# Peptides against a protein of PDB entry 6FRK: the designs that were tried, part 211

Target 1, 411 residues: chain A of PDB entry 6FRK
Amino acid sequence: NEEVLNAMLKEVCTALLEADVNIKLVKQLRENVKSAIDLEEMASGLNKRKMIQHAVFKELVKLVDPGVKAWTPTKGKQNVIMFVGLQGSGKTTTCSKLAYYYQRKGWKTCLICADTFRAGAFDQLKQNATKARIPFYGSYTEMDPVIIASEGVEKFKNENFEIIIVDTSGRHKQEDSLFEEMLQVANAIQPDNIVYVMDASIGQACEAQAKAFKDKVDVASVIVTKLDGHAKGGGALSAVAATKSPIIFIGTGEHIDDFEPFKTQPFISKLLGMGDIEGLIDKVNELKLDDNEALIEKLKHGQFTLRDMYEQFQNIMKMGPFSQILGMIPGFGTDFMSKGNEQESMARLKKLMTIMDSMNDQELDSTDGAKVFSKQPGRIQRVARGSGVSTRDVQELLTQYTKFAQMVKKM

## One batch from the design tools (peptide; made by RFdiffusion4, then SolubleMPNN)

Design b2_p22_7_s4 (from b2_p22_7, 16 letters changed)
Fold by OpenDDE base, seed 3:
Structure b2_p22_7_s4 (fold): chain B 411 residues (1-411), chain A 22 residues (1-22)
Amino acid sequence: as target 1 above (411 residues)
Amino acid sequence: LDDLIKNFLEILKAIEELEKLK
């Protein structure tokens, strides 16, 4: 029993190390799991694997819980949120994502660019803010980030903004000059929350980086970026351990919507390669897929129309990147769609939807849409002309629909 | 396209399995 436990713990420890979990944390976790497992309960014929997985899961949940409640903005107050982090961490993009997240929730949100070091920082922030219709402040002429941050915070406080996000300068490495600048900005604007932005792809460097920021500024929250890549996010555990601060959000891609509140259980499930069933359920629920009960009931009856296919393509497009959706399904590796294949797949879906937009209700709602077109080939020519595509493209769509409908009938 | 079809059907199956868990 102890040999089996040690073998399974070795596999889990290897997987955690491959997930960029700090070696010290993995050792501590191994000891904690060994102490939490009653070897006598393992003798009673319980699924030893499930018990070990559950013990590992519980200990990982404790590692992402700093024992401190996450800061939350107060409605009707001016909440100043200062962002800190290295260049390339995704800090500027994350400021825009957080601003957009709060704006969509009905918060009066704004952005301040206090990055005077990076050429084009203000143009980048302005571009992102303008696309999201978020008010912004910055300067092309002022070089003191303290002045820009102070003036911007004062302006937006006077305009009764509720969420005031301040983006600061990043450096390529931890430098005393960066930390002095951050401290001066923090002292001037008196932020209600300081958010450390960390790139998950930096692996074992996460601990040292997170510690260096926490030792210089009062980091109260962590945001982890680039969790859409090969980085399994084990560095996030190191960031929580070093900062003693909760992860509040995660960045899951390059789009402004590729941003979600941090959830401990889904994150640990993903880290262990169990998939993110809860995040899939949440994304499915956020899509207001209340209409999916009707679809699933139709699917159970082997009914599938061109309209049902269209609605599913809309749902998939609303779910965001397919790679993220598939990466939430247990047994689908993140590698199943390269980023290039995803954009092409989305463009193909949009093309198929554009063809279906030229179909009539009789064609869309037919339980045998392909047969409707096969009986009256003039319909194919009409749809092709209406959508600006070839008759071949319409025939390819109908062939795909037929394959889907046949598979649904076999489900 | 066959991969897109396969992926879509796998998503539908996963959604169906998730609804059975509700």
Scores: peptide ipSAE 0.019, ipTM 0.430, DockQ to the pose 0.121
Fold by OpenDDE base, seed 4:
Structure b2_p22_7_s4 (fold): chain B 411 residues (1-411), chain A 22 residues (1-22)
Amino acid sequence: as target 1 above (411 residues)
Amino acid sequence: LDDLIKNFLEILKAIEELEKLK
C-alpha cells in the first residue's frame, strides 16, 4: 500500500512540476499529502486514486490561500491601485482589464500611465483606454514617473474617481533602480493596494521574481497573466507563497474581457486537468443559453438548419476564445487549440456568418438547406455575390453544414 | 475545418452535459 501510494504521488509530483509548480512546494505538498492520507482508510478498498487526488486537491487549495483577506475597493472612496511587475508580464494590458472590469461594475474608474521607461507605453495605454472608453492620464514629455503618478492621482481624486489605477515602469530585469523608482512612486501616491502582475509562462522563475518584488515593495495582491497559453498556472502557487498575498484576478487571453476574479476551486481543478465545470456553467449561464433548450430539442429531433448553425456560431463567438471553452471541459487539455489556430478559427467563423448573412429566410430555415441550394444553383451565385466571396466558399459552407446536419442526425 | 467541426460537436456535448447537471 505504501509503495502504491509512493508511485502515485511520484506521478502527481511529476505532473505538478510539468505544471510549473515550484520544486519546494511540490516537496512540501508530497509530505502534507502523505501525512493527510489515512493508510487504514486506503486499506479498506476505497478508490485509492480518488483519495490521493482529493488529498492533493485539498493541499493545493491551501497553497493558494495566503491566510490574508484580499483588499477590496471601498465604494464612494478614492481607491489608488498601483501596478508593479516586469516588462512583458502583461501589466499594462492588465491595468486596462481591471479598469474595464470595475467600469462595467459601475465604478468611476481611470488609468494613469507612469511608465516613462518604455517608448510608446503611454500610446499603448491611451489606445486601450480610448477603446474601452476609460479616462486616462499620462505625459509624452515628463520623464519622472513620480511627477506623472502624483499629478494623475491628484487630478482624478479632485474629479471624484473611485478607482485610480497607476501603471508603473516594467524593466526586463530585476534592477535596483526599478525598485527604487517603484518605492518613490509608492511613497508619493500612497496606494491603497499594490498589485504584482506575474506572467504564468515564466515557470520556475515565478518564485524568485515574486520574492524580489515583495522584498522591495508592499505587494498586497497578485494578478496572474497568460493562463490561456501553455502555462498550466503552477507559477501562481509560487507567487502566493513568495508574496503571502492573494491572487485577486487572472488574465485568460488577449481581449479586454479575458479577465476574471480568481476562484480557488476552478483554478486548482484546471491545474490538475480536471477542467473548470463551474466556470463553464457560469459562462453558459452568462450567455443565456436557456434559449438553447429549443435548439437541443431540435437537435434531439435531428433537425438542424443553416439558421441553427448561425445561432450556434454566434453563441461560440459570445463564449469568447474557443480554447478557453475547451480548456474548461474536463479531459480537453489547454493545448487543444494554439492561439494562432484560435484567431484563424474565429476569422473563419466570421467569414461563414458573413456568407449566411447573404442568405434568405427560406435558405436559412430549410431543414435541408443543402438541397435548396443544389436544386437551384443560382442561389449559390447570389449568396456569393452578396457576401463578396467565391462560389467555392459558399459550396464549402454548404458541405460543412451537410456534415454538421449528418452528425446531428446521429446524435 | 474538421477541427472546427469536432470542437463544435464537443461544445454541444459539453452544453448537453451541463444541462443534465441542472
Scores: peptide ipSAE 0.022, ipTM 0.392, DockQ to the pose 0.130
Fold by OpenDDE base, seed 2:
Structure b2_p22_7_s4 (fold): chain B 411 residues (1-411), chain A 22 residues (1-22)
Amino acid sequence: as target 1 above (411 residues)
Amino acid sequence: LDDLIKNFLEILKAIEELEKLK
């Protein structure tokens, strides 16, 4: 029994190391899991695999919990949020994502560019802020980030902004000059929260980087970026351990909407390859698919039309990147859709919808759409001409529809 | 909700199988 336990723990430890979890944390987790497993309960014929998985899951949840309550902004107050992090961490993009997140929730939000080191930093922030309709401040001529940050914070405080986000300079390396500049900015603006932005793709370097920031500035929150379908989330555990600060948000892509509040359970489930069923449920609920009682009832009766397929494609397009959706499904490995395949899949879906836009109501609302087209082949040629596609492309769509309709009939 | 998720997952699997056929 102990040999079997040690073998299974070795496999889990290997998978965690492959997920960029720090070797010290993996060793500690192995010891904690061994101490938490009752070997007598394992002898009683309980599913040893489930017990070990549960113990591992529980210990990973503890590693993500720093034991410190996350800072939250107060409604109707002025909340100053300072961002810190290395260049290329996604810090500037994350400032815009966080500003947009609060703006969508009805907070009076603004952005300040205190990055004077990077050429075009203010132009990049201005472009992102303008696209999202977020008020912004910065300078093309002032080189002191303390002056820009102080003037911007004062301006937006006087205008009664509730969320004031300050983007600071990043560097390629940890330099004492960068940390001194960050301290001077922090002392001048007196932020309510300091957010460290970390790139998940840096793997084993996460601990050392996160610690270097925490040792110099009072980091109170962490945001992890580049947690797209391929990103190994293990570096996030190292950041929490080093900063003793909670992860508050994650960045899941390049779009301004690819940003969500951090949830411990879904994150650990995804890290273990168990999928994110809760995030999938939340995303389905955000789509208000419940308003489609008529569609659910049709599906229960094994009825599926080309219009029902079109509506499902519209819903899928509203969910965002297909790679994220697939990465939420248990047993779909993160490797399944390269970034190239996602854009191609979206283009394919849009092409299918464009073909269906050239169909008539009789074709769209038929419970056997493929049979309508098979009985009158002239319909295929009409739809092909109307949508600017080949007759083969229309036949492929009808083949796809037939497969979906057969699956719905088997449900 | 479980049925909706199951249906959605089956739709996604069918899309994936269709992409493999190309």
Scores: peptide ipSAE 0.021, ipTM 0.379, DockQ to the pose 0.044
Fold by OpenDDE base, seed 5:
Structure b2_p22_7_s4 (fold): chain B 411 residues (1-411), chain A 22 residues (1-22)
Amino acid sequence: as target 1 above (411 residues)
Amino acid sequence: LDDLIKNFLEILKAIEELEKLK
């Protein structure tokens, strides 16, 4: 029994190391699991594999919990949130994602660009903020990040903003000059929360990087980015251990909607390759797919219109990237969609929807939409002109619709 | 696109399976 336990723990430890979990944490986990497993209960005929998996799951949940309550903004107050992190961590993108998250929740949110070191930092923030309709502040001429941060915070405080997010300069390396600049900014603006942004793809370097930030600035929250790829997120455990700060959000892609509140149970389930059934259920419930009873009923009757396809593309775009949804289903590996295909797929869907926006109700609601266009080729030319696309692009959409409608008829 | 279609149909099937679990 002890040999079987040690063999299974070795497999789990290997899988955790392959998931970028820090080697020290994996060793500690192995010892904690070995001490928590009652060998007498394993002798009683319980599924030894399930017991070990449950013990591992329970110890991983403890590693993600720093025992500190996450900071939350106070409604009707001015909450200053300072972002810190290395260049390439996704910090600037994450500032925009967090601002958009709070804006969608009905908070008066703004962004400040205090990154004076990176050429085009303010232009990037301005582009992201403008797309999301988020108010922003920054300078093209001021080079002191303390002045920009102070002026921006004062401006938005006077305008009664509730969420004031400050993006700071990132460096390629952990340099003392970066940490001194961050301390000067923090002292000037007196943030209510300091958020460390970490890239999950840095693997075993997560501990050392997170520790270096925590030792220099009062990090109170962690956001982990780039969880859309081969990074299984094991580095997140190292960040929590080093910072003693909770993970508050995760970034799951490059889109502004690829941002979710951190949930411990789903994250650990995904890390272990058990899938995220709970996150899938939550995402399904957020979509109000109860409105899809009518669609499911139509699909059961083999009816599928161009309008039904359009509504489904809207639902897909609301769900976020397919790779994330599929990666929540048990047995669908993270490799099911290559990273490059996702943004291109979303752009393709948006193009298809723009073509359908130029269709009329007779075309959209026809049970044989492709036949309506084949009988009157002038409709293809009208739709192509209305949507600013080629007649070939409209024909490709109709070919795709026909394939879908044929699949639905076979269901 | 055939992959997008397949993925979409798999998601719809997964949703239908989740609704049966309610």
Scores: peptide ipSAE 0.022, ipTM 0.401, DockQ to the pose 0.155

Design b2_p22_8_s1 (from b2_p22_8, 18 letters changed)
Fold by OpenDDE base, seed 5:
Structure b2_p22_8_s1 (fold): chain B 411 residues (1-411), chain A 22 residues (1-22)
Amino acid sequence: as target 1 above (411 residues)
Amino acid sequence: TDEQIKLFEQILKALEALKKLE
């Protein structure tokens, strides 16, 4: 029994190391799991694999819980949130994602660009903020981040903003000058929360980086980015351990909607390759797929129209990236769609929807849409002209629709 | 692509499975 336990723990430890969990945390977890497993209960015929998995899961849940309550903004107050992190961590993108998240919840949100070091930082923030209709502040002429941050915070406090997000300079390396600038900005604006943004793809370096920030700046929250890649997010455990600060959000891609509140249980389930059933359920419920009762009934009757396909593409577009949805399904690893294929797939779906926007109700609502177009080829030319695409692109859409409709008829 | 078709099928099956759990 002890040999079997040690063999299974070795496999789990290997999988955690492959998931970028810090080697010290993996060793500690192995010891904690060994101490928590009742060998007598393992002898009584319980599924040894399930017991070990449950013990590992329970210890991983403890590792992502710093025992500190996450900061939350207060409604009707000015809440200043300062972002800190290395260049390339996704900090600037994450500022925009957090601002958009609060704006969608009915908070009066704004962005301040206090990154004076990176050329085009303000233009990048301005572009992201303008696309999301978020008010922003910054300067093309002021080089002192303290002045920009102070003026921006004062301006937005006077305008009664509730969420004031300050993006700071990120450097390529941990430099004392970067930390000094962060301290000067923090002292000037007196933030209610300091958010450390960490890239999950840095793997075993997560602990040392997170510690270096916490030792210099009073980090109170962590956001982990780039969880859409091959990074299984094990570095997030190292960040929590080093900062003693909760993960509040995760970035799951490059899109502004690729941003979720951190949930411990789903994250650990995903890390272990168990899937995120809870996050999938929540995501499905957010889509109000209750309106899809009529669709599911149609699908059960083998009916599938171009309109039904259009509505499904809208639902897929609302769900966000396919890789994220698949990564929530048990047994579908993050490797099923490479990053490059996803943006291309979403652009392709948008193109297909634009083609369908040029179709009429007779074409969209036909139980055999492909036959309607085959009987009257002039319809293909009309739709192609209306959508600004080739007749070949319309034929490819109809070919895809026909494949789907045949598949639905076999369900 | 056949991959997009399979993906769409899997999403539909997942959505149908979730609806059966409600």
Scores: peptide ipSAE 0.007, ipTM 0.321, DockQ to the pose 0.167
Fold by OpenDDE base, seed 4:
Structure b2_p22_8_s1 (fold): chain B 411 residues (1-411), chain A 22 residues (1-22)
Amino acid sequence: as target 1 above (411 residues)
Amino acid sequence: TDEQIKLFEQILKALEALKKLE
């Protein structure tokens, strides 16, 4: 029993290391999981795998909880939010995403570019801000980020902005000078929140970098970027541990709306390859799929029709980028997150829906739709002709439907 | 496709997990 536990924990530890979780955190997790698992309960015939998974999940949830309440802006006040982080972390893009998020929530939001080090930083911010219709401030001539930040903050305070986001330099090679500059900016503008932006893909380097920022400036929040890539976000655990600061948002793509509030359970589920069930729920709930209750009731009764499948495909198409949905589903590899695969997957769904659009109500509403078609093969030919597809394509759809209907009947 | 089947299986598992959280 202990050997099996140790083998399973070794696999989990390997998977966490492959997910860029810091080796110290993985060791600590392993010890905590071992201490949390009652070996006597494991002997009683409980599903050892489920118990280990639950223990791992519970300990990962603790690792993303710094025990500190996240800062939230106060409505009707001027809230200054300073961004810090390395170049290439997605910091500038994330400033725009956060500004857009608050603007969409009805906050009077603005952006300040205090990145004087990177050529074109202000142009990039200006481009993003202009596209999103977000007011911005910066300079092409002022080289002191303290002056730009101070003037910009003062300007937007005087104009009664509620959310004032300050982007800073991300210098890679001159850590000390970067940290001194950040401290000077922070001292000048007195931010209500300092946000550390972390790239999820930098893996094992996250701890040292996050610590270096925290040791110099009062980092109070973390935003993790590039969670749409191959990075499973294990570095985020290192950031939380090093900064003792909560993750407040995540960046889930390149678009300005590929930005969401951080949720612990979905994130850990995704990290473990269990999918983002809660994010799927939230998206499904946001869609006001009034028919979800009716579908859930049908599924509870083991009923699943071609119409129910069609409605689910419509729902999937309404949920937006298929990649985001797939990324919420356990065991869909990162390869499905490619834009090419998304468009192809959406095209496939649309093709399937087009086939079903050529079906009649009797075919769509039959609890045994596959049998309706099998009894009268002429229906397959009619549907194929009506949808402009091969009879094989219709048969493939019916085969898929049959597999799903059988799964629903076993639920 | 086997991928669509896996997708739907996973959606169903997610929905089932949801049902257990209620």
Scores: peptide ipSAE 0.010, ipTM 0.336, DockQ to the pose 0.114; fails the geometry check
Fold by OpenDDE base, seed 1:
Structure b2_p22_8_s1 (fold): chain B 411 residues (1-411), chain A 22 residues (1-22)
Amino acid sequence: as target 1 above (411 residues)
Amino acid sequence: TDEQIKLFEQILKALEALKKLE
C-alpha cells in the first residue's frame, strides 16, 4: 500500500511540476498528502485514486489560500488601486480589464498611466481605455510618474470616481530604481490596494519574482495573467506562497472580457484536469441562450438538424475561446489544449459554418440532412461551389452531422 | 441550469466526436 501510494504521489508530483508548481510547494504537498492519508482507510477498499485525488485537491486549496482576506473596493468611496509588475507581465492590459470589470458592475472607474519609461505606454492605455469608454489620465510631456499619478488621482478624486487604477512602469529586470519609483508613487497616492501582476508563463521563476516584489512593495493582491496559453497555472501557487497575498483575478486571454474573479475550487479543479463545472455553468448562463429550451426539447425528441448544429457553433463562437470552454469540461481540457491552436479550432468551426451558409432551408431544417444530400448528390456539388470548398469537405461535414444526429437519437 | 448543463455537455461531447474525426 505504501509503495502504491508513493508511486501515485510520484505521478502527481510530476504532473504538478509539469503544471509549473514550484518544487518546494510540490515537496510540501507530498508530505502533507502523506500525512493526511490514512493508510488503514486505504486498506478498507476505498478507491485509492479518488482518496489521493481528494487529498491532493485539499492540499492545493490550502496552498492557494494565504489565510488573508482579499481587499474589496468600498461602494461610494474613492478606491485607489496601484498596479505593479514586470514589463511583459500583462500589467497594462490587466489595468484595462479590471477597470472594465468594475465599470460593467456599475462602478465609476478610471485609468491613470504613470508609465513614463516605456515609449507608447500612454497611447496603448488610451487606446484600450477609449475602446472600453473608460476615462483616463496621463501625460505625453511629464516624465515624473509621481507627478502624473498624484495629479491623476487628485483629478479623479475631485470628480468622485470610485475606482482609480494607476498603472506604473514595468521593467525587464528587477532594478532597484524600479522599486524606488514604485515606492515613491505609492507614498504619493497612498493606494488602498497594491496589485502585483504576474505572468503565469514564467513557470518556476514565479516564486523568486513574486518574493522580490513583496520584499520591496507592500503587495496586498495578486493577479495572474496568460492562463490561456501553455501556462497550467501552477505559478499562481508560487505567487501566493511568496507574497502571502490572495489572487483576486485571473487573465484568461487577450480580450478585455478575458478576465474573471479568482475562484479557488474551479482553479484547482482545472489545474488537476477535473474541469471547471461552476465556471461552465456561469459562462452558459451569461450567454443568455434564449433558445436553449427549444433546443433541449428538440434533443429530447431525438431531433437534430444542420441548422441546430449551426446555431450551436454560433453559441460556441459567442462563448469566446473554444479552448477555454473545453478546458472547463472534466476530462476535455488537457487533450484539447494540446491538439492545435485555439485559432485553428475556431477556423475549423468557421469553415463548417461557411459550408452551411451555402445550404438551403430544406437542407438545414431536415431532420435527416445527410439523407437529403445522399438522395441528391448534386446538392453536395452546389454547396461545395457556393462555399468555395471541395465536395469532400461537404461530405466530411455531413459525416460529422450524421454522427452527432445519431448520438442525439440515442438520447 | 441542470438542463442547460446537460445540453452543453451534449454539445461538447458532439464537438469532441467531431474533433476525433479530424
Scores: peptide ipSAE 0.008, ipTM 0.332, DockQ to the pose 0.044
Fold by OpenDDE base, seed 3:
Structure b2_p22_8_s1 (fold): chain B 411 residues (1-411), chain A 22 residues (1-22)
Amino acid sequence: as target 1 above (411 residues)
Amino acid sequence: TDEQIKLFEQILKALEALKKLE
């Protein structure tokens, strides 16, 4: 029993190390799991694998919980949120994502660019803010980030903004000059929250970077970016351990909507390759797929039309990158769709939708759409001409539809 | 592709399984 436990723990530890979890945390987790597992209970015929997985899951959840309640903005108050982090961490993009998140939740939100070091930082922020219709402040002439941050915060306080996000300079390395600048900005604007932004793809460097920021500035929150890539997010555990600060949000892609509140259990489930069923549910619910009640009622009755398929393709396209959706389904690893395959898959869906846009309501709303086309082959030629595709492409769509409709009838 | 069909089948099954949990 102990040999089996040790073998399984070795596999789990290897997988966690391959997920960029810090070696010290993995060692500590191994010891904690060994201490939490009663070997006598394991002898009683319980699924040893399930017990070990549960113990590992429980210890990982504890590693993500710093025991500190996350800061939350207060409605009707002026909440100043200062962002800190290295260049390439996604800090500037994350400022815009957070601003857009709060704006969509009905908060009066603004952005301040206090990055005077990077050429074009203000233009980038301005471009992102303008696209999202978020008010912004910055300077092309002022070189002191303290002055820009102070003036911007004062301006937006006077205009009764509720969420005031300050983007600061990032550096490629931890430099004393960067930390001094961050301290001067923090002292001048007196932020209610300091958010450290980290790139999940930096792997084992997450601990050292997070610690260096926490040792210089009072980091109270962490945001982890680039969780859409090959980064399994194990570095996030290292950041929480080093900063003793909760993860509040995650960045899951390049789009402004690729930003989610952090949930501990889904994150750990994804890290272990168990999928993120809860995040899939939340994304499906956020898409206001409430109109899916009618669809699922139809599916329960074995009814599936070409219009229902079209609406599903629209929903899939609204859910964002296919790789994220698939990565939430248990047994679909992130490797299943390379970024190239995702764009090709989206282009194929758009092509299929363009074919269906050339169909009439009788064809779209028929419970046996394939039979409508088989009875009148002239319809295939009409749709092919209307959509600028071959008759073969229309026949392939109808073949796919028929396969789905047959599956729905068997459900 | 048969892979895309399988994928869509799995998404449909996942969505159906999710609604059974509500």
Scores: peptide ipSAE 0.009, ipTM 0.346, DockQ to the pose 0.131

